# Designs tried in a protein design run: peptides against a protein of PDB entry 5LHZ. Part 11

Target 1, 78 residues: chain A of PDB entry 5LHZ
Amino acid sequence: QLLKSVFVKNVGWATQLTSGAVWVQFNDGSQLVVQAGVSSISYTSPNGQTTRYGENEKLPDYIKQKLQCLSSILLMFS

## One batch from the design tools (peptide; aimed at target 1 E57 K58 L67)

Design b1_p30_1_s3 (made by RFdiffusion4, then SolubleMPNN; from b1_p30_1, 14 letters changed)
Fold by OpenDDE base, seed 5:
Structure b1_p30_1_s3 (fold): chain B 78 residues (1-78), chain A 30 residues (1-30)
Amino acid sequence: as target 1 above (78 residues)
Amino acid sequence: MEKKREEEERRKKEEEEIEEQRKLLQQIRA
């Protein structure tokens, strides 16, 4: 269930879920889900392939950049 | 010894990057 959705120019949509997860739909068609209490994150590529990354594995740079972007967005709304 | 040192440095760098990732995720999850 959705709590709040915010459109961010040149990024996409960021949505807070009732589960506590943050769901981002990027303009490139990719998606990222980050949830408190879950040690992994979920990335979905534009072609629909989903990959889960654990907390102790190195992320691809492009995913790290998306996380940095998301962090900046959340900071902006603090 | 040089190979070992280089591998250890590479491992340390990766661990630092992972820690940076975790800090980033903590900011998002907070």
Scores: peptide ipSAE 0.505, ipTM 0.833, DockQ to the pose 0.815
OpenDDE base, seeds 1, 2, 3, 4: peptide ipSAE 0.504, 0.502, 0.503, 0.500; ipTM 0.831, 0.829, 0.830, 0.829

Design b1_p30_1_s4 (made by RFdiffusion4, then SolubleMPNN; from b1_p30_1, 13 letters changed)
Fold by OpenDDE base, seed 3:
Structure b1_p30_1_s4 (fold): chain B 78 residues (1-78), chain A 30 residues (1-30)
Amino acid sequence: as target 1 above (78 residues)
Amino acid sequence: EEEEKEKEEKEKEEEKEIEEQRKLLQQIRS
């Protein structure tokens, strides 16, 4: 299931799954799941509340920033 | 009128941001 996990200083852990999903556990306690073949993404706030966002929704800035962070990390470690 | 024009501009900006999100997701998923 786990392909590899990367610890990113001042960010958290990013795990790539064999399913094609990327699971990020941020230091603030939030989580983000992005999966290939699935149009929506999943964000879990530090309090445990999970929200699904479709591909045609404007994301809250704090989530977009996390996506940008993730994208940069994956690019660097590719 | 101006109000409608401003709404249209906001919608265009939002769509542009959504497109950027799609690009980010494409990078992540690939």
Scores: peptide ipSAE 0.522, ipTM 0.847, DockQ to the pose 0.780
OpenDDE base, seeds 1, 2, 4, 5: peptide ipSAE 0.521, 0.520, 0.521, 0.521; ipTM 0.846, 0.845, 0.847, 0.845

Design b1_p30_2 (made by RFdiffusion4)
Pose (drawn by RFdiffusion4):
Structure b1_p30_2 (pose): chain A 78 residues (1-78), chain P 30 residues (1-30)
Amino acid sequence: as target 1 above (78 residues)
Amino acid sequence: SSSNYSSSESADDEQKDLLNNIKNSLSSLS
């Protein structure tokens, strides 16, 4: 289920799963899961609360920031 | 606790581009 986990200083951990998904554990206690075949993203706050967002929904600013950092992490993996 | 999110506002073009770029990057890694 898990592949190699990569540590990115000042951001947190990034992990790729066998399902083609990416799970990021940020240093602020939040988590983000995305998957290539799924049209939704999963965000977990530091308090353990999980919220799922669709592609057609206006996302909160901090979700977008974490998606940008994730994009940069995926970019460095090339 | 867990839930699904709903928004009264739609996603803009910058947000859509970001999500598409992420999905394309993941397809390339698969």
Fold by OpenDDE base, seed 5:
Structure b1_p30_2 (fold): chain B 78 residues (1-78), chain A 30 residues (1-30)
Amino acid sequence: as target 1 above (78 residues)
Amino acid sequence: SSSNYSSSESADDEQKDLLNNIKNSLSSLS
């Protein structure tokens, strides 16, 4: 279930879920999901391919950049 | 590397810090 959805200029939409997850839908069509208590992140590319990354895995730079963006968004929710 | 991802590579300190910050923020939102 959705708790709150926020439009983020030049980024896309960020949604806080009751599950403790935050779901970001980026303008490029990609998606990122992070969740409290879960040690992996979920990235969906614009073509719809989803990949889960463990917390100790080296991430592609483009995903790291999106996580940095997400981190800033989380500050907005607080 | 020619590819952007390798499962055999470990996260650098910058990424670890980033994920830790996210973890802490997420916990506060729950």
Scores: peptide ipSAE 0.647, ipTM 0.916, DockQ to the pose 0.391
OpenDDE base, seeds 1, 2, 3, 4: peptide ipSAE 0.646, 0.645, 0.645, 0.646; ipTM 0.916, 0.916, 0.916, 0.916

Design b1_p30_2_s1 (made by RFdiffusion4, then SolubleMPNN; from b1_p30_2, 15 letters changed)
Fold by OpenDDE base, seed 4:
Structure b1_p30_2_s1 (fold): chain B 78 residues (1-78), chain A 30 residues (1-30)
Amino acid sequence: as target 1 above (78 residues)
Amino acid sequence: GSSVASSSEPATEEEKKLLQEIRELLKQLS
C-alpha cells in the first residue's frame, strides 16, 4: 500500500509504502527502492533492468548521486 | 524487467556513510 506520495521538483516522485519502503521514480525513468530493515538497495534503469546493491559493494557514481538525493527526500518526509 | 549482478568491489567509506544515513532515516519513518 501507498502511504504518501510527494512530487519533488526536478527529481520526480517519492512514495512511502506501508511496508517501510521508500520508492523514488526519477524523471529519467529510473527507480530506486530502499526498505527499512533491508541492507540492500534496488535500482531499476530506464530500460527496466534491476540491480540490487549490498551494503558493502562499490556503487556507480550515478547511483550515489541518486542516493544522496534520496537522503534529502527522506529528511523532507520526517 | 531483468536482474543483473552488482559490483564485487568493496564499498568506500563515503558509500558506507551514505547508506548508514539512509538506514537511520528509514528507521525514523517506520
Scores: peptide ipSAE 0.644, ipTM 0.902, DockQ to the pose 0.721
OpenDDE base, seeds 1, 2, 3, 5: peptide ipSAE 0.644, 0.644, 0.643, 0.644; ipTM 0.902, 0.902, 0.902, 0.902

Design b1_p30_2_s2 (made by RFdiffusion4, then SolubleMPNN; from b1_p30_2, 11 letters changed)
Fold by OpenDDE base, seed 5:
Structure b1_p30_2_s2 (fold): chain B 78 residues (1-78), chain A 30 residues (1-30)
Amino acid sequence: as target 1 above (78 residues)
Amino acid sequence: SSSTHSSSEPADEEEKKLLNEIRELLKSLS
């Protein structure tokens, strides 16, 4: 279930789910999902390709940048 | 580079820091 959706200027939309997940839909068409209690993150590229990344593996820099955005968004939710 | 990753490469300290921060923030929202 959807708990809250927030528009983030120049970033996109962020949605908090009752599951504890946060789903960001970026303006570039990509998506990022993180969830409390789940060690992996999910990234979907604009072309729809989804990749899951474990907590101990090296991330591409563009993913790290989006995670930084996510961090800022999470602060907005709190 | 900005587009490379490998499941066989370990996360660096900045990455781990970021993920831990996100993890803690997520906890605060639950």
Scores: peptide ipSAE 0.635, ipTM 0.910, DockQ to the pose 0.412
OpenDDE base, seeds 1, 2, 3, 4: peptide ipSAE 0.634, 0.635, 0.635, 0.635; ipTM 0.910, 0.910, 0.910, 0.910

Design b1_p30_2_s3 (made by RFdiffusion4, then SolubleMPNN; from b1_p30_2, 16 letters changed)
Fold by OpenDDE base, seed 5:
Structure b1_p30_2_s3 (fold): chain B 78 residues (1-78), chain A 30 residues (1-30)
Amino acid sequence: as target 1 above (78 residues)
Amino acid sequence: GSSVATSPEPADEEEKELLKEIRELLKKLS
């Protein structure tokens, strides 16, 4: 279930789920999902390809950038 | 052409810090 969906200017939409997950739908068509208690993150490219990244593996820079954005969004939710 | 070199150690630490922040923030939301 959805708890809250917020529009983030120049970014896209961010949704908080009752599961503890936060789902960001970026304007470029990509998506990012992170969840409390889950060490891996999920990234979906604009073409729909989804990749899961563990907490100890090196992330592509574009993923890091989106995670930085996510961090800012999470602060907005708090 | 040109070539670039990457130092994974600081990049890894920076990444770990970012993930740590995210985990902490997610915990607050739950």
Scores: peptide ipSAE 0.620, ipTM 0.901, DockQ to the pose 0.172
OpenDDE base, seeds 1, 2, 3, 4: peptide ipSAE 0.614, 0.615, 0.614, 0.616; ipTM 0.900, 0.901, 0.900, 0.901

Design b1_p30_2_s4 (made by RFdiffusion4, then SolubleMPNN; from b1_p30_2, 15 letters changed; failed a check: near_copy:native)
Amino acid sequence: SSSVHTSSEPATEEEKKLLQEIRELLEQLS

## One batch from the design tools (peptide; aimed at target 1 E55)

Design b2_p8_3 (made by RFdiffusion4)
Pose (drawn by RFdiffusion4):
Structure b2_p8_3 (pose): chain A 78 residues (1-78), chain P 8 residues (1-8)
Amino acid sequence: as target 1 above (78 residues)
Amino acid sequence: MSKVQKFL
């Protein structure tokens, strides 16, 4: 289920799964899960609360920031 | 990456 986990200083851990998903564990205690075939993203706050967002929803600012950092992480993997 | 851009 898990592939190689990569440490990115000042950000946290990024891990790719066998399902084609990416799971990011940020240093602030939050988590983000995305998948290539799924039209939703999963965010978990530092307090353990999980919220799923759809592609057509306006996302909160911090979700977008984390998605931007994730985008940079995926870019450095090339 | 392109999937992430749908949310950005």

Design b2_p8_3_s1 (made by RFdiffusion4, then SolubleMPNN; from b2_p8_3, 4 letters changed)
Fold by OpenDDE base, seed 2:
Structure b2_p8_3_s1 (fold): chain B 78 residues (1-78), chain A 8 residues (1-8)
Amino acid sequence: as target 1 above (78 residues)
Amino acid sequence: IERVQRFL
């Protein structure tokens, strides 16, 4: 279930879920799901492939960039 | 922010 969705200029949409997760739908068709207390994040590529990454593993630069963007978005939700 | 910072 969705709690609140916000439009982010030049990025896409960010939605807070009732689960506590934050779901970002980027303009390029990719998606990220992050949640406090969960040691992994979920990334879905534009082709629909989903990958989970742990906090202890190397991330592709394009995902790091999206996470940095998400960090800024989370300031809006707090 | 804690959700994200731990991955950077």
Scores: peptide ipSAE 0.256, ipTM 0.816, DockQ to the pose 0.754
OpenDDE base, seeds 1, 3, 4, 5: peptide ipSAE 0.237, 0.236, 0.233, 0.201; ipTM 0.807, 0.807, 0.805, 0.790

Design b2_p8_3_s2 (made by RFdiffusion4, then SolubleMPNN; from b2_p8_3, 3 letters changed)
Fold by OpenDDE base, seed 2:
Structure b2_p8_3_s2 (fold): chain B 78 residues (1-78), chain A 8 residues (1-8)
Amino acid sequence: as target 1 above (78 residues)
Amino acid sequence: ISRVQRFL
């Protein structure tokens, strides 16, 4: 369930879920779901493949790049 | 998540 959605220029849309997670829908069709206090993140590629990454796993660079905008996104929900 | 916090 959705609480609040905001447009993020040059990124896409970010939505805060009732669970407390943040769901980012990127312009390239990929998606990230991130929640503080949870040890994993969920990434969905444009082709619909979903992968969960734990806190000790190596991340692909393209996912790291997408995570870099989270600081700005979180400010929009604070 | 610690990995997310590094990018915040």
Scores: peptide ipSAE 0.113, ipTM 0.743, DockQ to the pose 0.350
OpenDDE base, seeds 1, 3, 4, 5: peptide ipSAE 0.107, 0.107, 0.106, 0.108; ipTM 0.741, 0.741, 0.731, 0.744

Design b2_p8_3_s3 (made by RFdiffusion4, then SolubleMPNN; from b2_p8_3, 3 letters changed)
Fold by OpenDDE base, seed 5:
Structure b2_p8_3_s3 (fold): chain B 78 residues (1-78), chain A 8 residues (1-8)
Amino acid sequence: as target 1 above (78 residues)
Amino acid sequence: LSVVQRFL
């Protein structure tokens, strides 16, 4: 279930879920789901492939960039 | 912010 959705210019949509997760739908068609208390993140590429990454896993640069963007988004929520 | 920092 959705709590709140915020449009982020030049980024996409960010939604807080009742689960506590934050779901970001980027303009490039990719998606990112992050949640406190969960040891992995979920990334869905524009082609629909979903991959989970752990806390100690080396991330692709494009994922790091999106996470850094998410940091800025979280500042908007809190 | 800490939730993201865990993965960066």
Scores: peptide ipSAE 0.549, ipTM 0.891, DockQ to the pose 0.778
OpenDDE base, seeds 1, 2, 3, 4: peptide ipSAE 0.548, 0.548, 0.547, 0.549; ipTM 0.890, 0.891, 0.890, 0.891

Design b2_p8_3_s4 (made by RFdiffusion4, then SolubleMPNN; from b2_p8_3, 4 letters changed)
Fold by OpenDDE base, seed 2:
Structure b2_p8_3_s4 (fold): chain B 78 residues (1-78), chain A 8 residues (1-8)
Amino acid sequence: as target 1 above (78 residues)
Amino acid sequence: LERVQRFL
């Protein structure tokens, strides 16, 4: 279930889920799901492939960039 | 913020 969705210019949509997760739908068709207390993130590529990454592993640069973008958005809303 | 910072 969705609590609140925010449109972010030139990025996409960020949604707070009732689960506590944050779901980002990027304009390029990719998606990220992050949640406090969970040691992994979920990335879905535009082709629909989903991969989970742990907090202790090296991330592809394109995913790191999206996380940095999300961090900036959340900082703005805090 | 903590959700994301753990991975950066």
Scores: peptide ipSAE 0.423, ipTM 0.874, DockQ to the pose 0.808
OpenDDE base, seeds 1, 3, 4, 5: peptide ipSAE 0.422, 0.421, 0.420, 0.423; ipTM 0.873, 0.873, 0.873, 0.873

Design b2_p8_4 (made by RFdiffusion4)
Pose (drawn by RFdiffusion4):
Structure b2_p8_4 (pose): chain A 78 residues (1-78), chain P 8 residues (1-8)
Amino acid sequence: as target 1 above (78 residues)
Amino acid sequence: EKLERFLS
């Protein structure tokens, strides 16, 4: 289920799963899960609360920031 | 490209 986990200083951990998903554990306690075939993203706050967002929803600013950092992480993997 | 749909 898990592939190689990569540490990115000042950000946190990024991990690729066998399902094609990416799970990011940020240093602020939050988590983000995305999948290539799924039209939704999963965010978990530092307090353990999980919220799923759809592609057509206006996302909160901090979700967008984490998505941007995730985009940079995926970019560095090439 | 997928993440850009969420960032737009």

Design b2_p8_4_s1 (made by RFdiffusion4, then SolubleMPNN; from b2_p8_4 with E1S E4D)
Fold by OpenDDE base, seed 1:
Structure b2_p8_4_s1 (fold): chain B 78 residues (1-78), chain A 8 residues (1-8)
Amino acid sequence: as target 1 above (78 residues)
Amino acid sequence: SKLDRFLS
């Protein structure tokens, strides 16, 4: 279930889920699902391919770049 | 974790 959605200028939309996860829908059509305390990250490319990265897996730079706005997004849900 | 650096 969805708790709250916020518009993030030049990024897209971020939605807090009842699970505690944050779902970010980027303007380029990609998506991220992340959750504090959970070591895995889910990334969906614009073409719909989803990849889950575990704790010991290296993140591509393009995903790291998208995660740069995460701290600011989380403050919006505080 | 790898996510921690983005949460601070």
Scores: peptide ipSAE 0.452, ipTM 0.870, DockQ to the pose 0.292
OpenDDE base, seeds 2, 3, 4, 5: peptide ipSAE 0.446, 0.441, 0.446, 0.445; ipTM 0.868, 0.865, 0.868, 0.866

Design b2_p8_4_s2 (made by RFdiffusion4, then SolubleMPNN; from b2_p8_4 with E1S E4Q)
Fold by OpenDDE base, seed 1:
Structure b2_p8_4_s2 (fold): chain B 78 residues (1-78), chain A 8 residues (1-8)
Amino acid sequence: as target 1 above (78 residues)
Amino acid sequence: SKLQRFLS
């Protein structure tokens, strides 16, 4: 379930889940689910396709770009 | 890890 949602200008909405994961819903309709200490992330494209990436996998640049805002977002939840 | 760097 949801704990807290914050609006992030020019990014979208970030929601902290009771699991400890952070769910980011981007303005372009894509989504990320990430959690510190978990070795994988979940990316959902605007068309609804979901892909899970492990820590040793090469990430597409567009996903790396979306991940870069997470550090600041996570600080807001701590 | 590469992922952890983004999660900081």
Scores: peptide ipSAE 0.121, ipTM 0.756, DockQ to the pose 0.291
OpenDDE base, seeds 2, 3, 4, 5: peptide ipSAE 0.115, 0.114, 0.117, 0.119; ipTM 0.753, 0.750, 0.754, 0.754

Design b2_p8_4_s3 (made by RFdiffusion4, then SolubleMPNN; from b2_p8_4, 3 letters changed)
Fold by OpenDDE base, seed 4:
Structure b2_p8_4_s3 (fold): chain B 78 residues (1-78), chain A 8 residues (1-8)
Amino acid sequence: as target 1 above (78 residues)
Amino acid sequence: SKLDKFLS
């Protein structure tokens, strides 16, 4: 279930889930689901393909770039 | 965790 959604300028939308996860829907059609204390992240490409990355897996640069705005997004929910 | 470096 969804708790709260916020619009993030030049990024897209971010939503807090009841699970504690944050769901980011980017303007390019991609998505990320992340959660503090969870060792994996979920990325969905614009074509709908979902990939889960574990704690020890290397992230592609394009995903790292998207995660750069995560800290500022989380502040919007505090 | 994996996200820690993006949260600091």
Scores: peptide ipSAE 0.418, ipTM 0.855, DockQ to the pose 0.316
OpenDDE base, seeds 1, 2, 3, 5: peptide ipSAE 0.416, 0.414, 0.412, 0.412; ipTM 0.853, 0.853, 0.851, 0.852

Design b2_p8_5 (made by RFdiffusion4; failed a check: a repeat of another design)
Pose (drawn by RFdiffusion4):
Structure b2_p8_5 (pose): chain A 78 residues (1-78), chain P 8 residues (1-8)
Amino acid sequence: as target 1 above (78 residues)
Amino acid sequence: SKLDKFLS
């Protein structure tokens, strides 16, 4: 289920799953899961609360920041 | 590109 986990200083951990998903554990206690075939993203706050967002929803600013950092992480993997 | 759907 898990592939190689990569540590990114000042950000946190990024992990690729066998399902084609990416799970990011940020240093602020939040988590983000995305999948290539799924039209939704999963965010978990530092307090353990999970919220799923759809592609057509306006996302909160901090979700977008984490998505941007994730984009940069995926970019550095090439 | 997939993340752009959320970043737009």

Design b2_p8_5_s1 (made by RFdiffusion4, then SolubleMPNN; from b2_p8_5 with D4Q K5R)
Fold by OpenDDE base, seed 1:
Structure b2_p8_5_s1 (fold): chain B 78 residues (1-78), chain A 8 residues (1-8)
Amino acid sequence: as target 1 above (78 residues)
Amino acid sequence: SKLQRFLS
């Protein structure tokens, strides 16, 4: 379930889940689910396709770009 | 890890 949602200008909405994961819903309709200490992330494209990436996998640049805002977002939840 | 760097 949801704990807290914050609006992030020019990014979208970030929601902290009771699991400890952070769910980011981007303005372009894509989504990320990430959690510190978990070795994988979940990316959902605007068309609804979901892909899970492990820590040793090469990430597409567009996903790396979306991940870069997470550090600041996570600080807001701590 | 590469992922952890983004999660900081």
Scores: peptide ipSAE 0.121, ipTM 0.756, DockQ to the pose 0.275
OpenDDE base, seeds 2, 3, 4, 5: peptide ipSAE 0.115, 0.114, 0.117, 0.119; ipTM 0.753, 0.750, 0.754, 0.754

Design b2_p8_5_s2 (made by RFdiffusion4, then SolubleMPNN; from b2_p8_5, 3 letters changed)
Fold by OpenDDE base, seed 1:
Structure b2_p8_5_s2 (fold): chain B 78 residues (1-78), chain A 8 residues (1-8)
Amino acid sequence: as target 1 above (78 residues)
Amino acid sequence: SWLDRFLK
């Protein structure tokens, strides 16, 4: 379930889930799911393909770019 | 790690 959703200018929407995860829906149709204390993230491309990345994996640049705004988003929910 | 850089 959803707890809170916030609009993020030039990014999209970020939603805090009851699980503690943060679900970001980007303007390009991609999505990220991240959660504090969990050592992995989930990325869904605009075509619907989902990939999970662990903490020791190297991320594609397009994922890194999207993660750069996450620190600010997470602060909004703290 | 990227976790430290982006999420911590």
Scores: peptide ipSAE 0.398, ipTM 0.863, DockQ to the pose 0.282
OpenDDE base, seeds 2, 3, 4, 5: peptide ipSAE 0.398, 0.391, 0.396, 0.391; ipTM 0.863, 0.862, 0.863, 0.860

Design b2_p8_5_s3 (made by RFdiffusion4, then SolubleMPNN; from b2_p8_5, 3 letters changed)
Fold by OpenDDE base, seed 4:
Structure b2_p8_5_s3 (fold): chain B 78 residues (1-78), chain A 8 residues (1-8)
Amino acid sequence: as target 1 above (78 residues)
Amino acid sequence: SWLQRFLS
């Protein structure tokens, strides 16, 4: 279930879920799901492939770039 | 961890 969605300029849409997770839908068609207290993230590429990354796992640069915007996005829900 | 770095 969805709680709140916000438009983020030059990024996409971010939605807080009832689970506590934040779901970001990027302009390039990719998606990211993160949740406090969960030691992993879920990334879905534009072609629909989903990969889960653990907290100490090496991330591709394109995912790191998207995570750099996440802190400011999360602030919009605090 | 990157989780601490990017999500804190």
Scores: peptide ipSAE 0.302, ipTM 0.833, DockQ to the pose 0.282
OpenDDE base, seeds 1, 2, 3, 5: peptide ipSAE 0.298, 0.301, 0.299, 0.297; ipTM 0.831, 0.832, 0.831, 0.829

Design b2_p8_5_s4 (made by RFdiffusion4, then SolubleMPNN; from b2_p8_5 with K2W K5R)
Fold by OpenDDE base, seed 5:
Structure b2_p8_5_s4 (fold): chain B 78 residues (1-78), chain A 8 residues (1-8)
Amino acid sequence: as target 1 above (78 residues)
Amino acid sequence: SWLDRFLS
């Protein structure tokens, strides 16, 4: 279930889930699901392919760029 | 971890 959704300028939409996860829907059609305390993230590309990345994996640069805005997004749910 | 950098 969804708790709260916020619009993030030049990024997209971010939604806090009842699970504690944050679901980001980016303007380019990609999606990211992250949760504090969970050692992996879920990324869905614009074509719908979903990949789960663990904390010991090398991330593609485009995913790193998307993760960099998470800290500011989390502030909107505090 | 790298994840902590973005979620902390």
Scores: peptide ipSAE 0.227, ipTM 0.806, DockQ to the pose 0.266
OpenDDE base, seeds 1, 2, 3, 4: peptide ipSAE 0.224, 0.224, 0.222, 0.223; ipTM 0.805, 0.805, 0.804, 0.804

Design b2_p8_6 (made by RFdiffusion4)
Pose (drawn by RFdiffusion4):
Structure b2_p8_6 (pose): chain A 78 residues (1-78), chain P 8 residues (1-8)
Amino acid sequence: as target 1 above (78 residues)
Amino acid sequence: SKLEKFLS
């Protein structure tokens, strides 16, 4: 289920799953899961609360920030 | 490309 986990200083951990998903554990206690075939993203706050967002929803600013950092992480993997 | 759908 898990592939190689990569540490990114000042950000946190990024992990690729066998399902084609990416799970990021940020240093602020939050988590983010995305999948290539799924039209939703999963965010978990530092307090353990999970919220799923759809592609057509206006996302909160901090979700977008984490998605940008994730984009940079995926970019550096090439 | 998938992340761009959320960031647009």

Design b2_p8_6_s1 (made by RFdiffusion4, then SolubleMPNN; from b2_p8_6, 3 letters changed)
Fold by OpenDDE base, seed 2:
Structure b2_p8_6_s1 (fold): chain B 78 residues (1-78), chain A 8 residues (1-8)
Amino acid sequence: as target 1 above (78 residues)
Amino acid sequence: SFLDRFLS
């Protein structure tokens, strides 16, 4: 279930889920699901392929770039 | 946590 959705300029949309996770839908069609206290993240590419990354796993640069805007996104839910 | 790496 969805709790709150916010528009993020030059990024896309971010939605807070009842699970506590944050679901980001990027302008390029990719998606990211993150949640505090969870040791992994979920990334879905524009073609629909979903990959889960662990906290000690090397991340592709494009994933890191998307995660870098997360701090700004989370401020919008504060 | 995982997210802390990108929330600083």
Scores: peptide ipSAE 0.375, ipTM 0.853, DockQ to the pose 0.397
OpenDDE base, seeds 1, 3, 4, 5: peptide ipSAE 0.374, 0.369, 0.368, 0.374; ipTM 0.852, 0.851, 0.851, 0.852

Design b2_p8_6_s2 (made by RFdiffusion4, then SolubleMPNN; from b2_p8_6, 4 letters changed)
Fold by OpenDDE base, seed 4:
Structure b2_p8_6_s2 (fold): chain B 78 residues (1-78), chain A 8 residues (1-8)
Amino acid sequence: as target 1 above (78 residues)
Amino acid sequence: SFLDRFLK
């Protein structure tokens, strides 16, 4: 279930879920689901393939770049 | 935490 959705210029849409997770839908069609206190993140590529990455794994650069937007995104929910 | 790596 959705709590709040915000438009993020040059990024996409970010939605806070009732679970506490943040769901980001990027302009390129990819998606991220992140949540504090959870040791993994979920990335969905534009073709719909979903991969879960743990904190012990090496992240692709394109995912790191998207995660670097989180500070700005989370500020929208404050 | 995991996310702290990407937070400013």
Scores: peptide ipSAE 0.338, ipTM 0.842, DockQ to the pose 0.385
OpenDDE base, seeds 1, 2, 3, 5: peptide ipSAE 0.333, 0.335, 0.329, 0.323; ipTM 0.841, 0.842, 0.840, 0.838

Design b2_p8_6_s3 (made by RFdiffusion4, then SolubleMPNN; from b2_p8_6, 3 letters changed)
Fold by OpenDDE base, seed 2:
Structure b2_p8_6_s3 (fold): chain B 78 residues (1-78), chain A 8 residues (1-8)
Amino acid sequence: as target 1 above (78 residues)
Amino acid sequence: SRLQRFLS
């Protein structure tokens, strides 16, 4: 279930879920689902492939770049 | 953690 959706300029849409997770739909068609207190993130590529990454796992640079947006996005929901 | 760096 969705609580709130906000448009993020030059990024896409970010939605806070009732679970506490944040779902980001990027302009390139990729998606991230993240949640504080959970030790993994979910990334979905534009072709629909989904991968989970653990907190100590090496991340592709393109995912690191997308994660850099999260700090500011979280402030929008707090 | 690596993830926390981007979440905080």
Scores: peptide ipSAE 0.147, ipTM 0.784, DockQ to the pose 0.355
OpenDDE base, seeds 1, 3, 4, 5: peptide ipSAE 0.146, 0.142, 0.144, 0.145; ipTM 0.783, 0.779, 0.783, 0.782

